Peptides against a protein of PDB entry 6B4J. Designs and how they scored, part 145

Target 1, 315 residues: chain A of PDB entry 6B4J
Amino acid sequence: DITMQWYQQLQDASMQCVLTFEGLTNSKDSQAKKIKMDLQKAATIPVSQISTIAGSKLKEIFDKIHSLLSGKPVQSGGRSVSVTLNPQGLDFVQYKLAEKFVKQGEEEVASHHEAAFPIAVVASGIWELHPRVGDLILAHLHKKCPYSVPFYPTFKEGMALEDYQRMLGYQVKDSKVEQQDNFLKRMSGMIRLYAAIIQLRWPYGNRQEIHPHGLNHGWRWLAQILNMEPLSDVTATLLFDFLEVCGNALMKQYQVQFWKMLILIKEDYFPRIEAITSSGQMGSFIRLKQFLEKCLQHKDIPVPKGFLTSSFWRS

## One batch from the design tools (peptide; made by RFdiffusion4, then SolubleMPNN)

Design b1_p21_7_s1 (from b1_p21_7, 13 letters changed)
Fold by OpenDDE base, seed 5:
Structure b1_p21_7_s1 (fold): chain B 315 residues (1-315), chain A 21 residues (1-21)
Amino acid sequence: as target 1 above (315 residues)
Amino acid sequence: DDFEKEMERLQKELDERYKKL
């Protein structure tokens, strides 16, 4: 199908990127190793510094990332670092940067939902200027969280259970699969980050341009989810996460169509979720139920906690 | 484009489901 083709194209592009900088990553040369490490730090440290503290700091981080991607030297770890230090430097940095954004969804956003917004706005802004980074973000995101596509990986004959678990997004270490709660937490973080990216634009960019991966993709995601059979616990969890983060934006954008969608979720899709929900999974189910009921009752989706305001950008 | 066509398809499907409510 078209969705899977698109997914595969992204994965192929990501794979090709890895192949491109393989020389840098596999080099035994001490200088090359140093360059690699410097580039990796330069790409990832700024992302880790993203916080909800001040808009000015966020701008500095953005500018540093953009400068690095533009071939300008940046200060990292007390050294001047540039992607021009190696012919494969740019590809490597783009890949590692994209990977780090997704990792922040997986880790930081998973633990602190409000962190989605500052991370997402930087990611969105960088994506506008560096489309390849955006594609790589999607590639990393979709690989770690197939539900962000969305699709449900299928077990194939002859597949190892461990490999299947990894395809589903589980971490498997030392033949131990990740606990379901931790799995869902990570998936939630990534979905929340995605939901934030599709609605946010960097305020200092060219606002005349169309969002490179905007709310229309969110609408697509939602529509696709609703056309799929729900997965136990997963669907209820991620549908809630998605709607909590971008439901307000979708409401504003799609108006009556959004409310029709929400009614469809409540009246048609939610019973299907209920039918597959076990007694031990009632938490996610109830949370979604209460959210839907509240939104329908009030005819409003609240602005998500942590949403960036004008005051943030003046700080 | 393929994206728009897919969106139209999905929307139509959802609309049909909605009408059956």
Scores: peptide ipSAE 0.437, ipTM 0.927, DockQ to the pose 0.751
Fold by OpenDDE base, seed 1:
Structure b1_p21_7_s1 (fold): chain B 315 residues (1-315), chain A 21 residues (1-21)
Amino acid sequence: as target 1 above (315 residues)
Amino acid sequence: DDFEKEMERLQKELDERYKKL
């Protein structure tokens, strides 16, 4: 399967990256530990500062991240920090930066859906300039949310239940599995972030170039989901999240083909989702149904709440 | 490329399902 091969290639690349900087991460040397912490903070703090407040502030954050990845010194924690402080510094920063973007999906976007857009536009812009960061974003995303690939992990003989739960994307702490609502909330955040990334371009870059991971990947994701058996609660939830965030963009890009797909969802796929939906899980199904019915009735998909406007970039 | 081939396959499957509606 081509999709699974792609998944595995990204995971392998991510693993190789970790191995490359293991000397930095496992060092007991005081100076190396200091450098590691400084680099980690320099990579992650700017991402946590992303907000919808002003476009100018977002540009400053972008420039800082780009400078760091370019080997330039940046101010972090009152100190000058550079990836050149250690031979493994760049690989480490790229990995931690990518990880942080995905974490913002599962944490910030999960709680505040509108936060997807400012995070995504920075991620997209950085991806354009630093393709390796983009690949690592995908690797982290796919590992935490296999539904973003998409694939559904299967239980293998001899596998521990907790390991299977983790493969499905659940957090397991102290032998307690994450509650379903929290699980779906995190998955939703990551899918929403992904859906935002594939449609957004950094406005201060070379916009004439092809998006490094654009709407064609969104179309692929949607097509693949529809060709898979639905999962209880998960499929309805994430399909809604995806379409709410990037449905408008997909509609504009694919036009007639997009509407055919929506009809297919309504007439062919909904009954399959319904058949596996228990009475206690009808909320996600109903939400998806109502969304699609509204879109089909109006022959339009609304621009998502939080979408960045020209006025944002002038602030 | 592999991506384009996969997209063609997926699109064909969707189109066939759509025709059966």
Scores: peptide ipSAE 0.454, ipTM 0.932, DockQ to the pose 0.798
Fold by OpenDDE base, seed 3:
Structure b1_p21_7_s1 (fold): chain B 315 residues (1-315), chain A 21 residues (1-21)
Amino acid sequence: as target 1 above (315 residues)
Amino acid sequence: DDFEKEMERLQKELDERYKKL
């Protein structure tokens, strides 16, 4: 399975990255600990500062992240911080930065869907300049949200139930599994972030280059989802999230083929979703239904709320 | 490109399913 091989390769690369900077993370030296914390803050705080307020501020954040990844000193917490402060500094920062982007999907986008776009455009732009960060974003995303690959993790003989639940993307703390609503909320945020990343380019970069992980991956994702059996509640939720965020872009890119896919979803895949949807899960199903029906009726899929406009970049 | 091959495969599967509609 090519998809699973890709998944595993990214996970392996991520694990190797962790091993590479283990000296920094496991150091008992006070100076090394200080450097680690400074680097972690320098990598993560700018991402947390991403907002929809002004394009100029977003550019400043981008430039700061890029500078850090480029080995330049940046100001963080009142200190000058550089990845050159430790031999493992760059690997550590790349990993933590990627982790933070996915975490913003999991948390910020989950709560505020419009936040997907400013986060995604920065992530895309950084990915273009720093491919390793992109691979690590995927690795983190895939691990937290296997549905972003997409695949459904399978229970293996001898596996603990909690481990299986974690593989499915659930948080399990003190033998208590996460509530379904919270789980879906987090998964939605990550899928929305992913759907935004694959369509957005940093406007101040070399846009002549091919997107490092563009809409073709969105098309692949849809194709893969449609070739899989639907998962109760999850498929309806995430399919809606994905289409709401990147459906307009996919429509523009794939035109008639996109509409064929929507028809296929409505006429063939929807009944399959319905068949596995319980009365308590009808909310996600109905939302997807209404969205698809509206899009098909109007022969248009709307630009998502929060999509970055030219006016945003002039602010 | 393995992804391109995958996309082609998946697209064919979609097309086959679509023809059955």
Scores: peptide ipSAE 0.089, ipTM 0.758, DockQ to the pose 0.806
Fold by OpenDDE base, seed 2:
Structure b1_p21_7_s1 (fold): chain B 315 residues (1-315), chain A 21 residues (1-21)
Amino acid sequence: as target 1 above (315 residues)
Amino acid sequence: DDFEKEMERLQKELDERYKKL
């Protein structure tokens, strides 16, 4: 399976990255610990500052992240911080930055769907300039949300139930599994972030270059989902999230072929979703149904709420 | 690209199913 090979390659690369900066992370030296903390803050704080307030502020954040990744000193917590402070500093920062982008999908986007767009445009722009960060974003995303690949993790003989639950994307703390609503909320946030990344380009970059992970991956994702048996509640939820965020962009890119895909979902895939949907799970199914029916009726997919306008970039 | 081949396969399938669109 090509998709599973790709998944595994990204996970292996992520694990290798962790090993490359193990000297920094495992150091008992006080100075090394300080450097580690400073680098971690420098990588993650700018991402947490991303907001929908102003395009100029977003540019400042982007420039700061790019400067850090380029080996330039940046101000963080009142200190000058550079990846050159440690030989493993760059690898560590790339890993932590990628992790933070995915975490913003998991937390911020999960709670505020419109936050997907400013986070995604920065992530896309950084990915264009720093491909290693992009690969690590995918690795973190795939690990936390296997449905972003997509695949459904399988229970292996001898596996602990908690480990299987974690593989499915659930948080398990103190032997308590996360509630289904919270799980779906986090998965939704990550899928929405991904759907935003694949369609957005940083406006101040070289837009003549091919998107490093563009809409073709969105088309692939849809194709893979439709070739899989639906999972109860999950498939209907995430398919809606994906289409709400990137459906308009996919429509513009693939035109008639995209509409054929929507008809396929309505006519062939919906009955399969319905067959596995319990009465208590009808909410996600109904939401997807209503969205698709509306889109097909109007022959249009709306621009998602929170999409960045020209006015945003002039602010 | 293996992903491109997969997308091409899907495209052909869609074209076959919905020739009237």
Scores: peptide ipSAE 0.035, ipTM 0.715, DockQ to the pose 0.387

Design b1_p21_7_s2 (from b1_p21_7, 12 letters changed)
Fold by OpenDDE base, seed 1:
Structure b1_p21_7_s2 (fold): chain B 315 residues (1-315), chain A 21 residues (1-21)
Amino acid sequence: as target 1 above (315 residues)
Amino acid sequence: SAFDEELARLQKKLDERYEKL
């Protein structure tokens, strides 16, 4: 399966990255620890500062991240920080930055869906300039949300239940599995972030270049989902999240082909979702149903709430 | 790419089923 091969390649690259900077992360030297913490803060704090307030502030954040990744010194925590402070600094920063973008998906976007867009446009722009960061974003995303690949992890003989639950994306702490609602909320946030990334371009870059991970991957994602048996509650939830965020963009890009896909979802795939939906899980199913019916009736998918406008970039 | 081929197969299926769209 090419999808699983791609997944594994990205995971292998991510693991190799971790091994590359293990000297920095495992060091007991006080100076190395200081450098690690400074680099970690420099990589992650700017991402946490991303907001919908002003385009000018978003540009400042982008420039800071780009400067850091380019080997330039940046101010962080009142100190000058550079990836050149350690031979493994760049690899570490790229990894931590990518991890933080995905974390903003599972936390910030999960609670505030509109936050997907400013985070995604920065991530997309950074990915364009730093492809390795993009690969690491995918690796982190895929690990936390296998449904973003998409694939459904399978239970293997001899596997511990907790390990299987973690593979499915659940958090397990003190032998307690995460509640389904919290799980779905985090998965939703990550899918929404992904759906935003694949459609957004940083406006201050060379927009004539091909998007490094564009809408064709959204089309691929839909195709792959439709070729899979639905998973109870999960498929209906994430399919809705995906279409709500990038459905308008897909409609504009693929036009008639998009509508054919949407009809296929409604006529062929929806009954399969219904067949596995229990009475207690009807919420996500009904929400998806209503969304699809509305879109088909109006022959339009609305621009998602929080989509960045020209006025945002002038602020 | 292999992804492109899979997408092409899907498009063919879509076209065959919904040719009047």
Scores: peptide ipSAE 0.445, ipTM 0.898, DockQ to the pose 0.345
Fold by OpenDDE base, seed 2:
Structure b1_p21_7_s2 (fold): chain B 315 residues (1-315), chain A 21 residues (1-21)
Amino acid sequence: as target 1 above (315 residues)
Amino acid sequence: SAFDEELARLQKKLDERYEKL
């Protein structure tokens, strides 16, 4: 399966990255520890500062991240920080930056769906300039949310139930599995972030270049989802999240083919989702149904709430 | 792309099923 091969390649690259900077992370030297912490803060704090407030502030954050990745010194925590402070500094920063973008999907976007767009446009712009960061974003995303690939992890013989639950994306702490609502909320945040990334381009970059991970991957994602058996609650939830965020962009890109896809979902896939939906899970199903019915009726997919406007970039 | 075959398969399925759209 080409999808699983791609998944595994990204995971392998991520693991190799971790191994590459293990000297920095495992060092007992006080200076190395200081450098590690400074680099970690320099990589992650700017991402946490991303907001919907002003385009000018978003540009400042982008420029800071790009400068750091380019080997330039940046101010962080009152200190000058550079990836050149350690031979493994760049790999470490790329990894931690990618991890932080995905974490913002998992946490910030999960709680505030509109936050997907400013985070995604920065991530997309950084990905365009630093492809390795993009690969690491995918690796982190895929590991935390296998549904972003998409695939459903299978229980293997001899596997502990907790390990299987973790593979499915659940958090398991003190032998307690995460509640379904919290799980779906986190998965939704990550899918929404992904759906935003694949459609957004950094406006101050070279827009003539092809998007490094564009809407064609969104089309592929839909194709793969529709070829899979639906998973209870998960499929209805994430399909809605995906289409709400990037459906308008997909409609504009694929036109008639997009509408054929929506009809296929309504006619063929909905009955399959319904068949596995319990009475307690009808909320996600109904939400998806209503969304698709409205879109088909109006022959339009609305621009998602929080989509970045020209006025945002002038602020 | 590595996914061109998957996309082509989907497109074929869509075209075959909904030729009149």
Scores: peptide ipSAE 0.451, ipTM 0.899, DockQ to the pose 0.393
Fold by OpenDDE base, seed 4:
Structure b1_p21_7_s2 (fold): chain B 315 residues (1-315), chain A 21 residues (1-21)
Amino acid sequence: as target 1 above (315 residues)
Amino acid sequence: SAFDEELARLQKKLDERYEKL
């Protein structure tokens, strides 16, 4: 399966990255620890500062991240920080930056769906300039949300139940598995972030180049989802999230083919979702139903709330 | 690519099912 091969290649690259900067992370030297913390803050704080408030602020954040990844010194916590402070600094920063983008999907976007767009446009722009960060974003995303690949992890002989639950994307703390609603909320945030990334380009970059991970991957994602058996509650939730965020962009890009896809979802795939939906899961089912029906009736998918406009970039 | 093949397969399914759209 090519999808699983791609998944595994990204995971392997991520693991190799971790091994590469192990010297920095495991160092007992006080100076190395300080450098690690400074680099971690320099990589992650700018991402946490991303907001929907002003395009100018977003540009400042982007420039800071790009400068850091380019080996230039940046100000962080009142200090000058550079990846050149340690031979493993760049690998570490790329990994932590990618991890933080996915965490913002998992946390910030999960709670505030509109936050997907400013985070995604920065991630997309950084990915364009730093492909390794993009691969690491995918690796982190795929590991936390296998449904973003998409695939459904399977239980293997000898596997601990907790490990299987983690593979499915659940958080397990003190032998307690995460509640389904919290799980779905986190998965939703990550899918929404992904759906935003694939459609957004950094407006100050070279827009003549092909998007490093564009809408064709959104089309692929839908194709793969429709080729899979639906998973109870998960499929209805994430399919809605995906279509709400990138459906308008897909409609504009694929036009008639998109509408064929949407009808296929409504007529062929949706009944399969219904068949596995319990009475306690009707919320996600009804939400998807209403969305599909509304879109088909109006022959339009609305621009998602929080979509970045020209006015945002002039602010 | 294998991804392109997957997309092509889906496209074929869409075209066959909804030629009248």
Scores: peptide ipSAE 0.468, ipTM 0.904, DockQ to the pose 0.377
Fold by OpenDDE base, seed 5:
Parts: C-alpha cells; sequence; structure tokens
Structure b1_p21_7_s2 (fold): chain B 315 residues (1-315), chain A 21 residues (1-21)
C-alpha cells in the first residue's frame, strides 16, 4: 500500500545515507576517527541541551545546529568543528542529528512529556531548512516506532521471534524482551514528539512557507489508525498520547471535521479497543475514555502542558 | 499527495455519518 511504500522509501534513503558515510565510520585512520567523534558530539550535544528553561537558550542551540549543517565551523568541546573536515561529514552529521532527535523522544519525552515541545520546535525548524534531516528523522522514528507510520509489523515465515519483537519496537537484550510498560513508555515519547513536530513552527523562520511535515500528516495518521484493527494496550496508549499533544491544534485546524473524527473514535473505534482490552490494561483504556468524554463534554481540547508560549520566547 | 485518496475516503465517511453536526 501507499503507506508501506512511503515507509520503505524512507528506510532505503536512510540505508543509503549510512553507506555514503561508511568510509568515515569504518576508517582506521586516527585523524578520521577524531573527526568522526568531533562531528558526532557537535551533532548530538546541542540536542541534549534542549530544555524548557529559556527561549534564548533554545535559539542558541538552533543557531548552532543550523550553522553546523550549513558548513560553518562551530565550537564543540573546546574545538572548532566543521562538516567540511571530511567529504562524508555532512551526511554523517545529518544522520546522527536525526537519530538524536528521535532518541530524545524515546528517552527524554518518554520521562518528561513537556519536553516534547522544545525538542519538536527545534526539529521542525531544522527540518524546514534541511529537508534531508527531516526525512532521516522520519526514517529513524518509523524504524523505532512503526506505530508512528502507522503500521503493525507482521510475523513472517522463518523469522526469529526476537527479530519480530524488534520490528514491533521492543528492545531485546540477552534474549530478554523489554517489559511492556517500558516499551509503551518509549513509544509514547516518540509519538508525543511526532505530534509536537507536526504542529510547531520555528518562530524565527519564514512562517509564510508551508510546514514541511504539518498537521495534514496528523490527520492522515488518525485516518490510518482508524482503518487498522486496534492492538491491545498499544492503540489506546498511543491514540491518547497523540490526541493529548496535537488534539488542540487539530481542533483549530479542522474544526467541525475534527469533532466528527472524535465522535467516530468514541462511537466506532473505542468499542473495538474495549473488546480487546484485558483487565490488566484498563489503565490506558480508562485514560483514553476519560479524555474523549471530557473533550466531547466540554467541546474543547486543552492546550497541552508544556506548550511554548510567547513568554517562553521572551525569556 | 500520496495520501489524498485516503483522506478523501475518510472525509466522505465522516460527512456521511455525521452530517447533522
Amino acid sequence: as target 1 above (315 residues)
Amino acid sequence: SAFDEELARLQKKLDERYEKL
């Protein structure tokens, strides 16, 4: 189908990117190794420094990342670092930067949901200026969280169980599969980050340009989810996460059509979720239920906690 | 876009079912 074709195209592009910088990553030369490490740090450290503390600091981080991607020298670890230090430097940095954004969804946002917004606004702004980084963000996101596409990986004949578990997004270490709660926590973080990216624009960019991956992709995501059979615990969890983060933005954008969608979720899709929900999974189910009921009752979706305000950008 | 048909189908379903909203 079209969704799987899109998924595969992004994965292929990501794989080709890895092959492109293989010379840098596999080099035994001491100078090449040093350059690789410097570039990796320059790409990833600024992302890890993203916080909810001040808009001015966020701007500095953005400017540093953009400068690096633009071939300008940046200070990292007390050294001047540039992607021009190696012919494969730009491809490597773009890949590692995109990987780090998704990792922040998987780790930081998973633990602190409000962190989605400052990370997402930087990611969106960088994506606007560097489309290849955006494609690589999607590729990394889709690989770690197939539910962000969305699709549900299927077991294929001859596949190892561990490989199937990894395809589903589980971490498998020493033949031990990740606990369901940890799995869902990581998936939640990545979905929340994605839901934030599609609605946010970098405030210091050209706002007249179309969002490179905007709310229309959120609408598509919902449409695709509703066309799929629900998965136990997963669907209830991620649907809630998605709607909590971007529901307000979708409401504003699609208005009556959004409310029609929400009613469809409540009346048609929610009973299907209920039918596959076990007693041990009632927490996610109840949370989604309460959210839907509250939103429909109040005819409003609240602005998500951590949403960046004008006061943040003045700090 | 590659997803236009999917979106159109959904929109039609929404409109048909909830016309009175």
Scores: peptide ipSAE 0.411, ipTM 0.890, DockQ to the pose 0.355; fails the geometry check

